# Designs tried in a protein design run: peptides against a protein of PDB entry 6NYY. Part 168

Target 1, 212 residues: chain A of PDB entry 6NYY
Amino acid sequence: KHFEQAIERVIGGLEKKTQVLQPEEKKTVAYHEAGHAVAGWYLEHADPLLKVSIIPRGKGLGYAQYLPKEQYLYTKEQLLDRMCMTLGGRVSEEIFFGRITTGAQDDLRKVTQSAYAQIVQFGMNEKVGQISFDLPRQGDMVLEKPYSEATARLIDDEVRILINDAYKRTVALLTEKKADVEKVALLLLEKEVLDKNDMVELLGPRPFAEKS
Target 2, 212 residues: chain A of PDB entry 6NYY as posed
Amino acid sequence: KHFEQAIERVIGGLEKKTQVLQPEEKKTVAYHQAGHAVAGWYLEHADPLLKVSIIPRGKGLGYAQYLPKEQYLYTKEQLLDRMCMTLGGRVSEEIFFGRITTGAQDDLRKVTQSAYAQIVQFGMNEKVGQISFDLPRQGDMVLEKPYSEATARLIDDEVRILINDAYKRTVALLTEKKADVEKVALLLLEKEVLDKNDMVELLGPRPFAEKS

## One batch from the design tools (peptide; made by RFdiffusion4, then SolubleMPNN)

Design b2_p26_7_s2 (from b2_p26_7, 8 letters changed)
Fold by OpenDDE base, seed 2:
Structure b2_p26_7_s2 (fold): chain B 212 residues (1-212), chain A 26 residues (1-26)
Amino acid sequence: as target 1 above (212 residues)
Amino acid sequence: KEEEEKILEEAKELAERMLKFGDPSL
């Protein structure tokens, strides 16, 4: 109870009046969040879904909550699945509506940050190599990059490749699971909030053992 | 107090991991 209320306060932010979404916008949110939920369900290294909601709260029109794992070390495969889960909303919009919205901005920011971190902080790209440097923080003067313009272009290209690969993987997954995305989206439109049990009822048990 | 701080920290971590759709500030 207290933990849920604390989470709701953090998520809900200041009691900003419930934004009334237009029906088409609410539908977009439902399919977007369903994309996240289903991608997370069928990706081995995605974090388990805790809750998905299309009730506008604070600055968000919808959200998917995942149970954080006490994991400090991540593989490339794990980071890829997390990127795919994060792209699930945008991909769902493309699959179901044939268009994309501005709603995925935060998702794309996270994916972009993850991709750059993999390439320039974690040394996970073979072309760029075993290098690590700090990404400029918001508000830090972009100090002179410790690498050439050629390396900068290579980094940018490899970031795009990584994101595009994650995107294609997510498109393949959610296309295969299109019926499941629709089931989740329709139930979201009805209930506005789904939990793990709702997902089990709709999709069956998650095919990956949750490390308790 | 320590339990509340821990709950708040866990809640913040959870919030950071949330996938959020849309920003009404647009």
Scores: peptide ipSAE 0.219, ipTM 0.677, DockQ to the pose 0.191
Fold by OpenDDE base, seed 5:
Structure b2_p26_7_s2 (fold): chain B 212 residues (1-212), chain A 26 residues (1-26)
Amino acid sequence: as target 1 above (212 residues)
Amino acid sequence: KEEEEKILEEAKELAERMLKFGDPSL
């Protein structure tokens, strides 16, 4: 309890209970977080949901927290499911509101970083091949890329393809599970915070065995 | 110190795993 709260404070900052979101904004946050939660629930390689919240913390208006796996090795399939879960918020906004917000910026950054890492660090793309380059860190002078401009274009194209494939997969999933996203979103608007037990009550047991 | 660093690392790992919506500073 105290340790989890300390971690939540370090990660999320102090609960800014003083930030009153407009009802429409709070609704957007609820459906966004519900998208993450439901995507994570029905994706085999997603991390188990611990908590989902629409209470603003630090710089976040909402969050989904997952059980950290002591996992150092990731497969391409695992990374794809994680990308889909990360896109779940944006996709939920599109499905329910027909519009997108700036709220998914951090999610898109994470997805973009993951996609580039898969292609240029982990060699997980067949067209680019078994290559591993260090991604320029923020602030490193983009020294001479160890690859041609043509390779750079190929990388950029394959990153877009990978992200789009993850996006389409997430759209298909959350469209199929649209009623579940609605249930979670509505309960979030009521309770502001949901845990794994709330999700089990709403959706039934997660269809994948929790790797304890 | 080592325990604090471990807590900070675990907190950072947890932070990286949190999906966050929006920046209220926008």
Scores: peptide ipSAE 0.194, ipTM 0.661, DockQ to the pose 0.136
Fold by OpenDDE base, seed 3:
Structure b2_p26_7_s2 (fold): chain B 212 residues (1-212), chain A 26 residues (1-26)
Amino acid sequence: as target 1 above (212 residues)
Amino acid sequence: KEEEEKILEEAKELAERMLKFGDPSL
């Protein structure tokens, strides 16, 4: 209890109880976070949900917290499910509101970084091949790309394909589970914070055995 | 001190795994 609260303070910063979201903004946050929560619930290789909140904190209007797995090696399938979970918020906004917001910026950044890493660092794309290049770190002189402009274009195209595939998979999942997303969003608007037990009560047990 | 640093590191790792909606600075 005290340890969890300390972690929440470190992670979330001080609850800015002073930021009163407009009802429509709060609704958008609830459906966005519900999208993440439901996607993570029904994707086998997603991390288990610990907590989802629509209470504004230091750097966010809402958040979904997941239990880290002690995992050092990731498959393509695992990385895809993680990308889908990360896209869950944006997809939920599209499904329920027919419009997108700026709220998914950090999610899109993470998805973009993951896609480039898979193709350029991990050699996981058949067209690009078994290559591994260091991505430019923030602050490193943009060294000349170790590949041609043609290869750069190929990488960009394959990144877009991978992200679009993850997006389509997420749309299919959250469309199938649309009623569950609605239930989670409505409960978030009521309780503002949900845990794993709330999700089990609402959706039933997660269909994948937690590998302890 | 070492235990506090471990707790802080674990908290940072947990924070990095959070999906966050929006930047209130936007």
Scores: peptide ipSAE 0.214, ipTM 0.672, DockQ to the pose 0.148
Fold by OpenDDE base, seed 1:
Structure b2_p26_7_s2 (fold): chain B 212 residues (1-212), chain A 26 residues (1-26)
Amino acid sequence: as target 1 above (212 residues)
Amino acid sequence: KEEEEKILEEAKELAERMLKFGDPSL
């Protein structure tokens, strides 16, 4: 408990108990986080949910935590499911509110980074091919790209395709599981924090064997 | 020091595994 709270403080920042979200904003956060939670629950290669919270911390309004796998090698399928889980919040907003918010910026950054890495670092795209380029690190001088502008355009196109495919997959999943997203969101609005046990009680056991 | 650095690194890795909503610092 105390150690988990300490980790949460380090990771999430201090609870901003003074930050009172408007009820509608809190609702948006709840459904967003529920989207992550449900996507992670029903995606085989997503990391299992540990905790989901709609209590504002630091600069965040809500968060989902999942169990890190001691995994060094990722398949394309695993990365796709992780992308889908990451998009779960944005997709939930679309499904339930018919509008999207700025809240998914971190999620979109992560998805974008993953998509580029898959295509230009891991060689996971057939059109771009078995190539690996170093992505400029934050602060590196934009050295000349080791590839043509045509290749750059191809990369950009394939990144969009990959993200859109992940998005569509997530839309399909969360549409199918819409009632579950609603249940999680409503329970979040009540409890503000859910753990794995709450999810099991609400949705039943996760349909995939947890790698113990 | 090394243990603190390891804990910090683990905490950073855990932080990277947190989906955050509404964080404008990104």
Scores: peptide ipSAE 0.244, ipTM 0.684, DockQ to the pose 0.125; fails the geometry check

Design b2_p26_7_s3 (from b2_p26_7 with E5K E6K L7I E16K R18M A26L)
Fold by OpenDDE base, seed 4:
Parts: structure tokens; sequence; C-alpha cells
Structure b2_p26_7_s3 (fold): chain B 212 residues (1-212), chain A 26 residues (1-26)
């Protein structure tokens, strides 16, 4: 307990006790985080949730801790589940509020990066083919693309298809599990912090064997 | 010192596990 809190302070920054979220913003954060938590719970290849918090820390309005799998090789299916989990917050906001917020900006960035990496680095798209190119880093002037503008358009189209497929999968999942998302969100609003045991109490055991 | 090192290693592992707002991505 004290040790975990100390680590959380070092890593997550000091709890910004100074950022009092408005009740409606706190509600949005709770449902956003609940969307991630529930998506991760019911997606086989998602990382298991350890902790979720709606207490603002550092730059975030909430955070989640996961037990990363010691995994270096990912299949296309595994990457899709991880994309769906990442979209869980945005999808939850859409399902419950009928609106989207800026809170998913980092999620969308990561989903976009993952989709591009799958297509242009890992060769996981049949239309684009078995290609591998370095993605530009933030701040790198990409002077020349190693592929044609026709290939660039194809990449962009296939990225959108992949993201949209992940989005639709997440919508289907969280719509099916809508009551579970609400339970998690309401408990987050009450406790501000949930752990894996709270999730087991709410949702039952995670339906996938935990790789120790 | 060894305890501090373990704390730091655990903190770094926890940091790798901590995702900022909304980030259960790859």
Amino acid sequence: as target 1 above (212 residues)
Amino acid sequence: EEEEKKILEEAEELAKRMREFGDPSL
C-alpha cells in the first residue's frame, strides 16, 4: 500500500489534488475509463487490468495500470484486440453520452500508430503487401517516401479500414456489455480507484486464463 | 541501497505498466 502509493507518485506524478474536475467531467472520465476496463476484460489479447483510477495525475484525468504480457511477437488478431481496448474509452463516451470528447486524443494517436505500423512495418495487409518502411518520428522531416503516391493513398485507405473495423468491434462489444460498463463507471465514481478484485466482484472472473 | 534499487526497478516496471488517460494500446 504505502510502497505502491510512493511508486504511483513517482511515476504518475503527484495526485493533482488541485484539479477539481466538475461532476460532469468526472462522470465522463469514469465512463471513459470503464469503457477501457470492460473492453480489456472481455478481449482475450488485451493486457489484464491491475488498477484503474479517475483521480487526476500528471497530465491525465485518469489512469489505468495493466499487467503487460511478456510478449515480443504479436499477431494481427492480438493487435486488433489491443486497438479495441484502446478505443474503449471513446466508444463508451459515444454509447453513454452520444458525444465524444478530447479525452481520447492519445488513444486515437496510439490506434493510428498501431494501424500504420501493422500495414507499413509489419506487412499485415494483403493489399499493401509484404512491405516494411520506417515510420517518421515526431519531428523528422520526411523528405522522400520510399513508395509512390498511389501506395500512400492505399496505405491511408487501409489504415482507415483497420481502425474502423476495430471501432465497430469495440462498439459491438461495449454495447453487449453496456450494463457492465455502467457498473464499473458507477463504482469508479464512488471509490475513485478500482483494482482487479473490484472488477472480479463486479464482472466475475476474467473469461481468459491469466498467463502468469 | 538494494531495497532502493528494487523499489526503483519495481517503479520502472510499474511505469511501463501505467498508461496515461485512456491508453490501453499496444
Scores: peptide ipSAE 0.118, ipTM 0.604, DockQ to the pose 0.258; fails the geometry check
Fold by OpenDDE base, seed 5:
Structure b2_p26_7_s3 (fold): chain B 212 residues (1-212), chain A 26 residues (1-26)
Amino acid sequence: as target 1 above (212 residues)
Amino acid sequence: EEEEKKILEEAEELAKRMREFGDPSL
């Protein structure tokens, strides 16, 4: 308890209990977070959910905490599941509201970065091939790309394909699990904070063995 | 001090895994 609260304060800052979200905004946050939570629950290579909250903290309107894995090597499959979990919020908003918000900006950035890294750093795309280039860091002058304009276009196309595939997979998953997303969202609106035990009560045990 | 350092390291690792929704400053 005290340790978790200390970690939460260090990570999330002080709960901005003073930010009263409008009911519709709070509902959007709840369904967005529920989308991530449910996607992560049913994706094998997603990190186990520890906590999800719709209480605004620091820079976020809501947050989820996951048990970090000491993992240094990732497969394409693992990266795809992580991309799908990251898209879960956006997909939930689309499924339940028929609209998208700016709330997924950081998620989309992470997904975009992951997709580019897979293609141009990790050599995980067959069409682009076994290449590894440094991604331009924010603020680095666009150093002359070590590849042709044609290769640049190919990379951009394959990034879009990868992200779109992850998006479609997430849509399929959260559509199948739509009732579970709603259960989590409704309970979030009631309790504002859910833990792993709340998720087990709602959804049953996570279908994947916890890697001890 | 070592326990505090371990707590900080665990907190930083948890922070790296924390996902936030939106920015209320937008």
Scores: peptide ipSAE 0.152, ipTM 0.648, DockQ to the pose 0.157
Fold by OpenDDE base, seed 3:
Structure b2_p26_7_s3 (fold): chain B 212 residues (1-212), chain A 26 residues (1-26)
Amino acid sequence: as target 1 above (212 residues)
Amino acid sequence: EEEEKKILEEAEELAKRMREFGDPSL
């Protein structure tokens, strides 16, 4: 407990108590983080939530801590659940506010990177086929794409399909669990920080066996 | 030194487990 708090201060930086979020912004952050938390709770292959906070730290307006599984191989289904959890914040904003914010930029970047990796590195798309290309690293010269412009268009289309499928799955999940998202968001606005035990008290035990 | 190294390793592992939301610089 005291040691974890000391490590959180070193890594997260000093709680910038100086960034006073407007009440409406704080509400947006709470519902966004609640969307991630609830999506991760009900998705089997999502990483278990340890802690969620709406206290601004460093460059973040909120943060969550997860217990990643020591996993080296991922299935398509596991990657989809991880994409859905990553979209949970954006989807929660849409469901509760009918508007989207810039807060999901990093989430959308991660989802986009995962979708491209699945299609062009892992060969997980039947239309594109069993291909594996290196994604252009930031700063490598425009290496001629090892595929035609027709293949490039197909990849872009299949990436959009995959992201839209993950988005729709997340909308369905968080619509079904809308009351749970609201419970988590309201408790976040009250306590500012929730742990796994708070989530168990609100939602019941996570429906998936913790792999020890 | 070994205790400091363990604290740093645990801190790095905890950092890998953190997801930050929203850049307030936007």
Scores: peptide ipSAE 0.152, ipTM 0.632, DockQ to the pose 0.169
Fold by OpenDDE base, seed 1:
Structure b2_p26_7_s3 (fold): chain B 212 residues (1-212), chain A 26 residues (1-26)
Amino acid sequence: as target 1 above (212 residues)
Amino acid sequence: EEEEKKILEEAEELAKRMREFGDPSL
């Protein structure tokens, strides 16, 4: 308890008990977080959910905590599942509300960064090829791109393709698991916080062996 | 323009509101 609260304070900031979300906003957060949670549950290479909360903390309206795997090397398939999990919130909003919110900005930023890294740093795209360039860090002078404008356009196109593929995969998954997303969202609205045990009770055991 | 700016600001505020923690951000 005290240790978990300390970690939550360090990672998420102070719980803003004074920030009362409107019921409709709280519902949006619950379905968004449920989308992440369910995507992570059914994607092999996603990190296991530890905790999901719709209690506002710091700047966040909701958050999920995952148990990261101690992994230094990622495959393209693993990165795709991680992208899909990261898109789970946005996709859930689309499926349940037929509208998107700005809640996914950080998710989209992460997905975009991952997609560019896969294509231009890790050489994981067949059309772009086995190239590795440093992505400009925030605050670095835009050094001349070590590639042509034609290559830049190709990179941008392949990034969009990769993100769209991840999005479509996530839509397919969460559409199949729509009832599970709803169960998680409804329970989040009731309890405000769910743990791994709540997820097991709702969804059954995660279908992937925990890498011990 | 002001409505767009307000929507963008609300959008930015809402976007800042959902956080995943413990995901090894690539």
Scores: peptide ipSAE 0.078, ipTM 0.453, DockQ to the pose 0.073

Design b2_p26_7_s4 (from b2_p26_7, 10 letters changed)
Fold by OpenDDE base, seed 4:
Structure b2_p26_7_s4 (fold): chain B 212 residues (1-212), chain A 26 residues (1-26)
Amino acid sequence: as target 1 above (212 residues)
Amino acid sequence: EEEEKKILEKAKELAEKMKKFGDPSL
């Protein structure tokens, strides 16, 4: 309880009980969060789902909360599945509504940052090579790039490829699991908050062993 | 097989939409 509330405060912020979503907005959020939840459920290297909520908190209109892993080292495969999970909300909105909302802005930023970090900081791309450069923090002006403009273009191209691959993977998964996304979204509209047990009742046990 | 083809086609369509209208980094 206290630990879950602390994590909830860190991820979602404080509940904005005063923020009433319109029914159509609430529906959009439910399908968005269901997309995250279902993607995380069926991706092996995703973090275990703890809670999904459509109650507005902090800056978000909803959230999916996962068990934090005390993991400091990530494989390329783990980072890809995390990117796919992060894209799950936007992909769900596109599959069900055929439109893009502003709700995924922070998710897209996270995916973009992860892709650049994989290529530029972690050396996870063969074309770019085993390089590591510090990425500027948000608001830092980098006056000089430590690499050529040709390398910069190559990095940008490989980032786009990586994000597109993650997006295609997420679309394939959530299209296959479309009925599961809908079940989760509908139950979210009813309960506003789902836990792991609600997900097990809807989808069955998660296909991957819980890493203790 | 036909369902897999539909999934692949939808994946391609949505990926192209994301490239055009999604994150400007794509």
Scores: peptide ipSAE 0.007, ipTM 0.362, DockQ to the pose 0.016
Fold by OpenDDE base, seed 2:
Structure b2_p26_7_s4 (fold): chain B 212 residues (1-212), chain A 26 residues (1-26)
Amino acid sequence: as target 1 above (212 residues)
Amino acid sequence: EEEEKKILEKAKELAEKMKKFGDPSL
């Protein structure tokens, strides 16, 4: 109990009990978090879901907690599934509401950062090639890019392609699993917090064996 | 429409529960 609450505080921040969401905002958050949860459930290389909540914490309106794997090396496929899971919230909003909200700003930032890292740090793009350079940290003067403006444009284009491919994959998945997203969202609106057991009861066992 | 109404009702109930726990005086 106390330890779980401490972990929840570290991950989610302090419960902003004072942040009252409007009913429509809560609906949006429930479907957003359900999108993350369901995407993570049906993507092989996504981290296993531990908890999903629509209780506002810190700066977030909802959150999903995953079991981090002690994995230091990621394949392109693994990074793609992680991107898809991260896009799950935004994609759920699009599928169910035909609109996008500002709620996915942090998710889009993470996906964008991952895409750039794959292309310019990990050399995972064939068109850009085996290039690795450090991305400017927040607050570092953007020193002269070690590549031409033409290469910069190519990188930006390939980043967009990668993100769009992840987005399309997530749309396909969550469209197929639309009924499951709705079940999770509705149960979130009822319970406010779901755990792995709630997800198993609702969706059945996760199709991928958790590597113990 | 009926399912949408049910979702909105649940969201409303949840919002009302949160209002009761939010001290509006902070």
Scores: peptide ipSAE 0.022, ipTM 0.525, DockQ to the pose 0.019; fails the geometry check
Fold by OpenDDE base, seed 1:
Structure b2_p26_7_s4 (fold): chain B 212 residues (1-212), chain A 26 residues (1-26)
Amino acid sequence: as target 1 above (212 residues)
Amino acid sequence: EEEEKKILEKAKELAEKMKKFGDPSL
């Protein structure tokens, strides 16, 4: 009751200010971005959160900004955590709303690209083997794949497995941290923008040493 | 703010470089 009323007041208070997003859309974005933020907070190999916002900017309805590492070599574990962070928005929507929106399309594209690159370019899959093939660039004629149709199917299957594993990992994490996702989402609805300090105040210090 | 801008610019540059190399980290 009091919490629902507080949410309703925060949502209803948002109705007056956001000419761009309907209250329900803004709520969805807040939980989506909270999912990214919380996943990034509790994943060891995720980049540190700098800022999260539900203010529409350009083509995005919200965003989370992270401090990129000047890292050229990624481990499989690092790539998995990055995939999980990228899935955090969609997973948050599923956990809180029981529905998936189109807002995660770009995230799914990124996750899919990462999964293919891990399997086909980096040889990170034991079933496919230690192979490295160049993925066709956008605009390259799809020349004959250097591998059989059977290998192509295997790659596609292993990509799906990898994405599903990342998804399950993200579901487990954000289910455990559900209360934190909600806190972040609610504070986003109030402040529209959160920084690292807001996250520290809300969630405590990030459990992983910040690589400065 | 200036450091944050520099970091964001570097992030964009890295992102562009990574896109060029098909780096799955973006």
Scores: peptide ipSAE 0.015, ipTM 0.433, DockQ to the pose 0.125; fails the geometry check
Fold by OpenDDE base, seed 3:
Structure b2_p26_7_s4 (fold): chain B 212 residues (1-212), chain A 26 residues (1-26)
Amino acid sequence: as target 1 above (212 residues)
Amino acid sequence: EEEEKKILEKAKELAEKMKKFGDPSL
């Protein structure tokens, strides 16, 4: 208990006990976090879920805590599964509510950043080719792009394709697992916090062997 | 309990490393 709370404070920040969510907002957050949790559960290369919470922390209305792997090199497949997990909240909201909220803005930013990094930093796109450029940092004067305007358009198009492929994969997964997303969301509304054991009780054991 | 403590310590250490290195995947 005390040790978990210490880790939660380090990862999630201080609980904003003063931020009272409206019942409809709390419901939206529960389904959003359930989408992340279920996507992470059924994606092989996603990090193992440790905890999911709908208690507001810092700037977030909910959070999921994962056990990160000590991994410095990622495959294209691993990065795709991480993108899908990150899209899980947004996709859950679409499946259950048919509406877009601002709750996924940070997730969309992360997915966009990952997609650009894969194409222009890691050379993982065949059409763009084996190129590696530093992404402009926020506030760096846009020095001359080391590539033509035509290449810039190609990069933007391939980024959209990659994000759309990750989105479609996530829609397919969470549509198949729709009942599992519902179970997790409903239990989150009751308990506000779920751990790995709650997930095992709801969904069964994670279908991927935990790499020791 | 000891295994849970070890997992949580490892998770904390990894989370601190991820914050330092800026995991491009997150």
Scores: peptide ipSAE 0.014, ipTM 0.411, DockQ to the pose 0.156

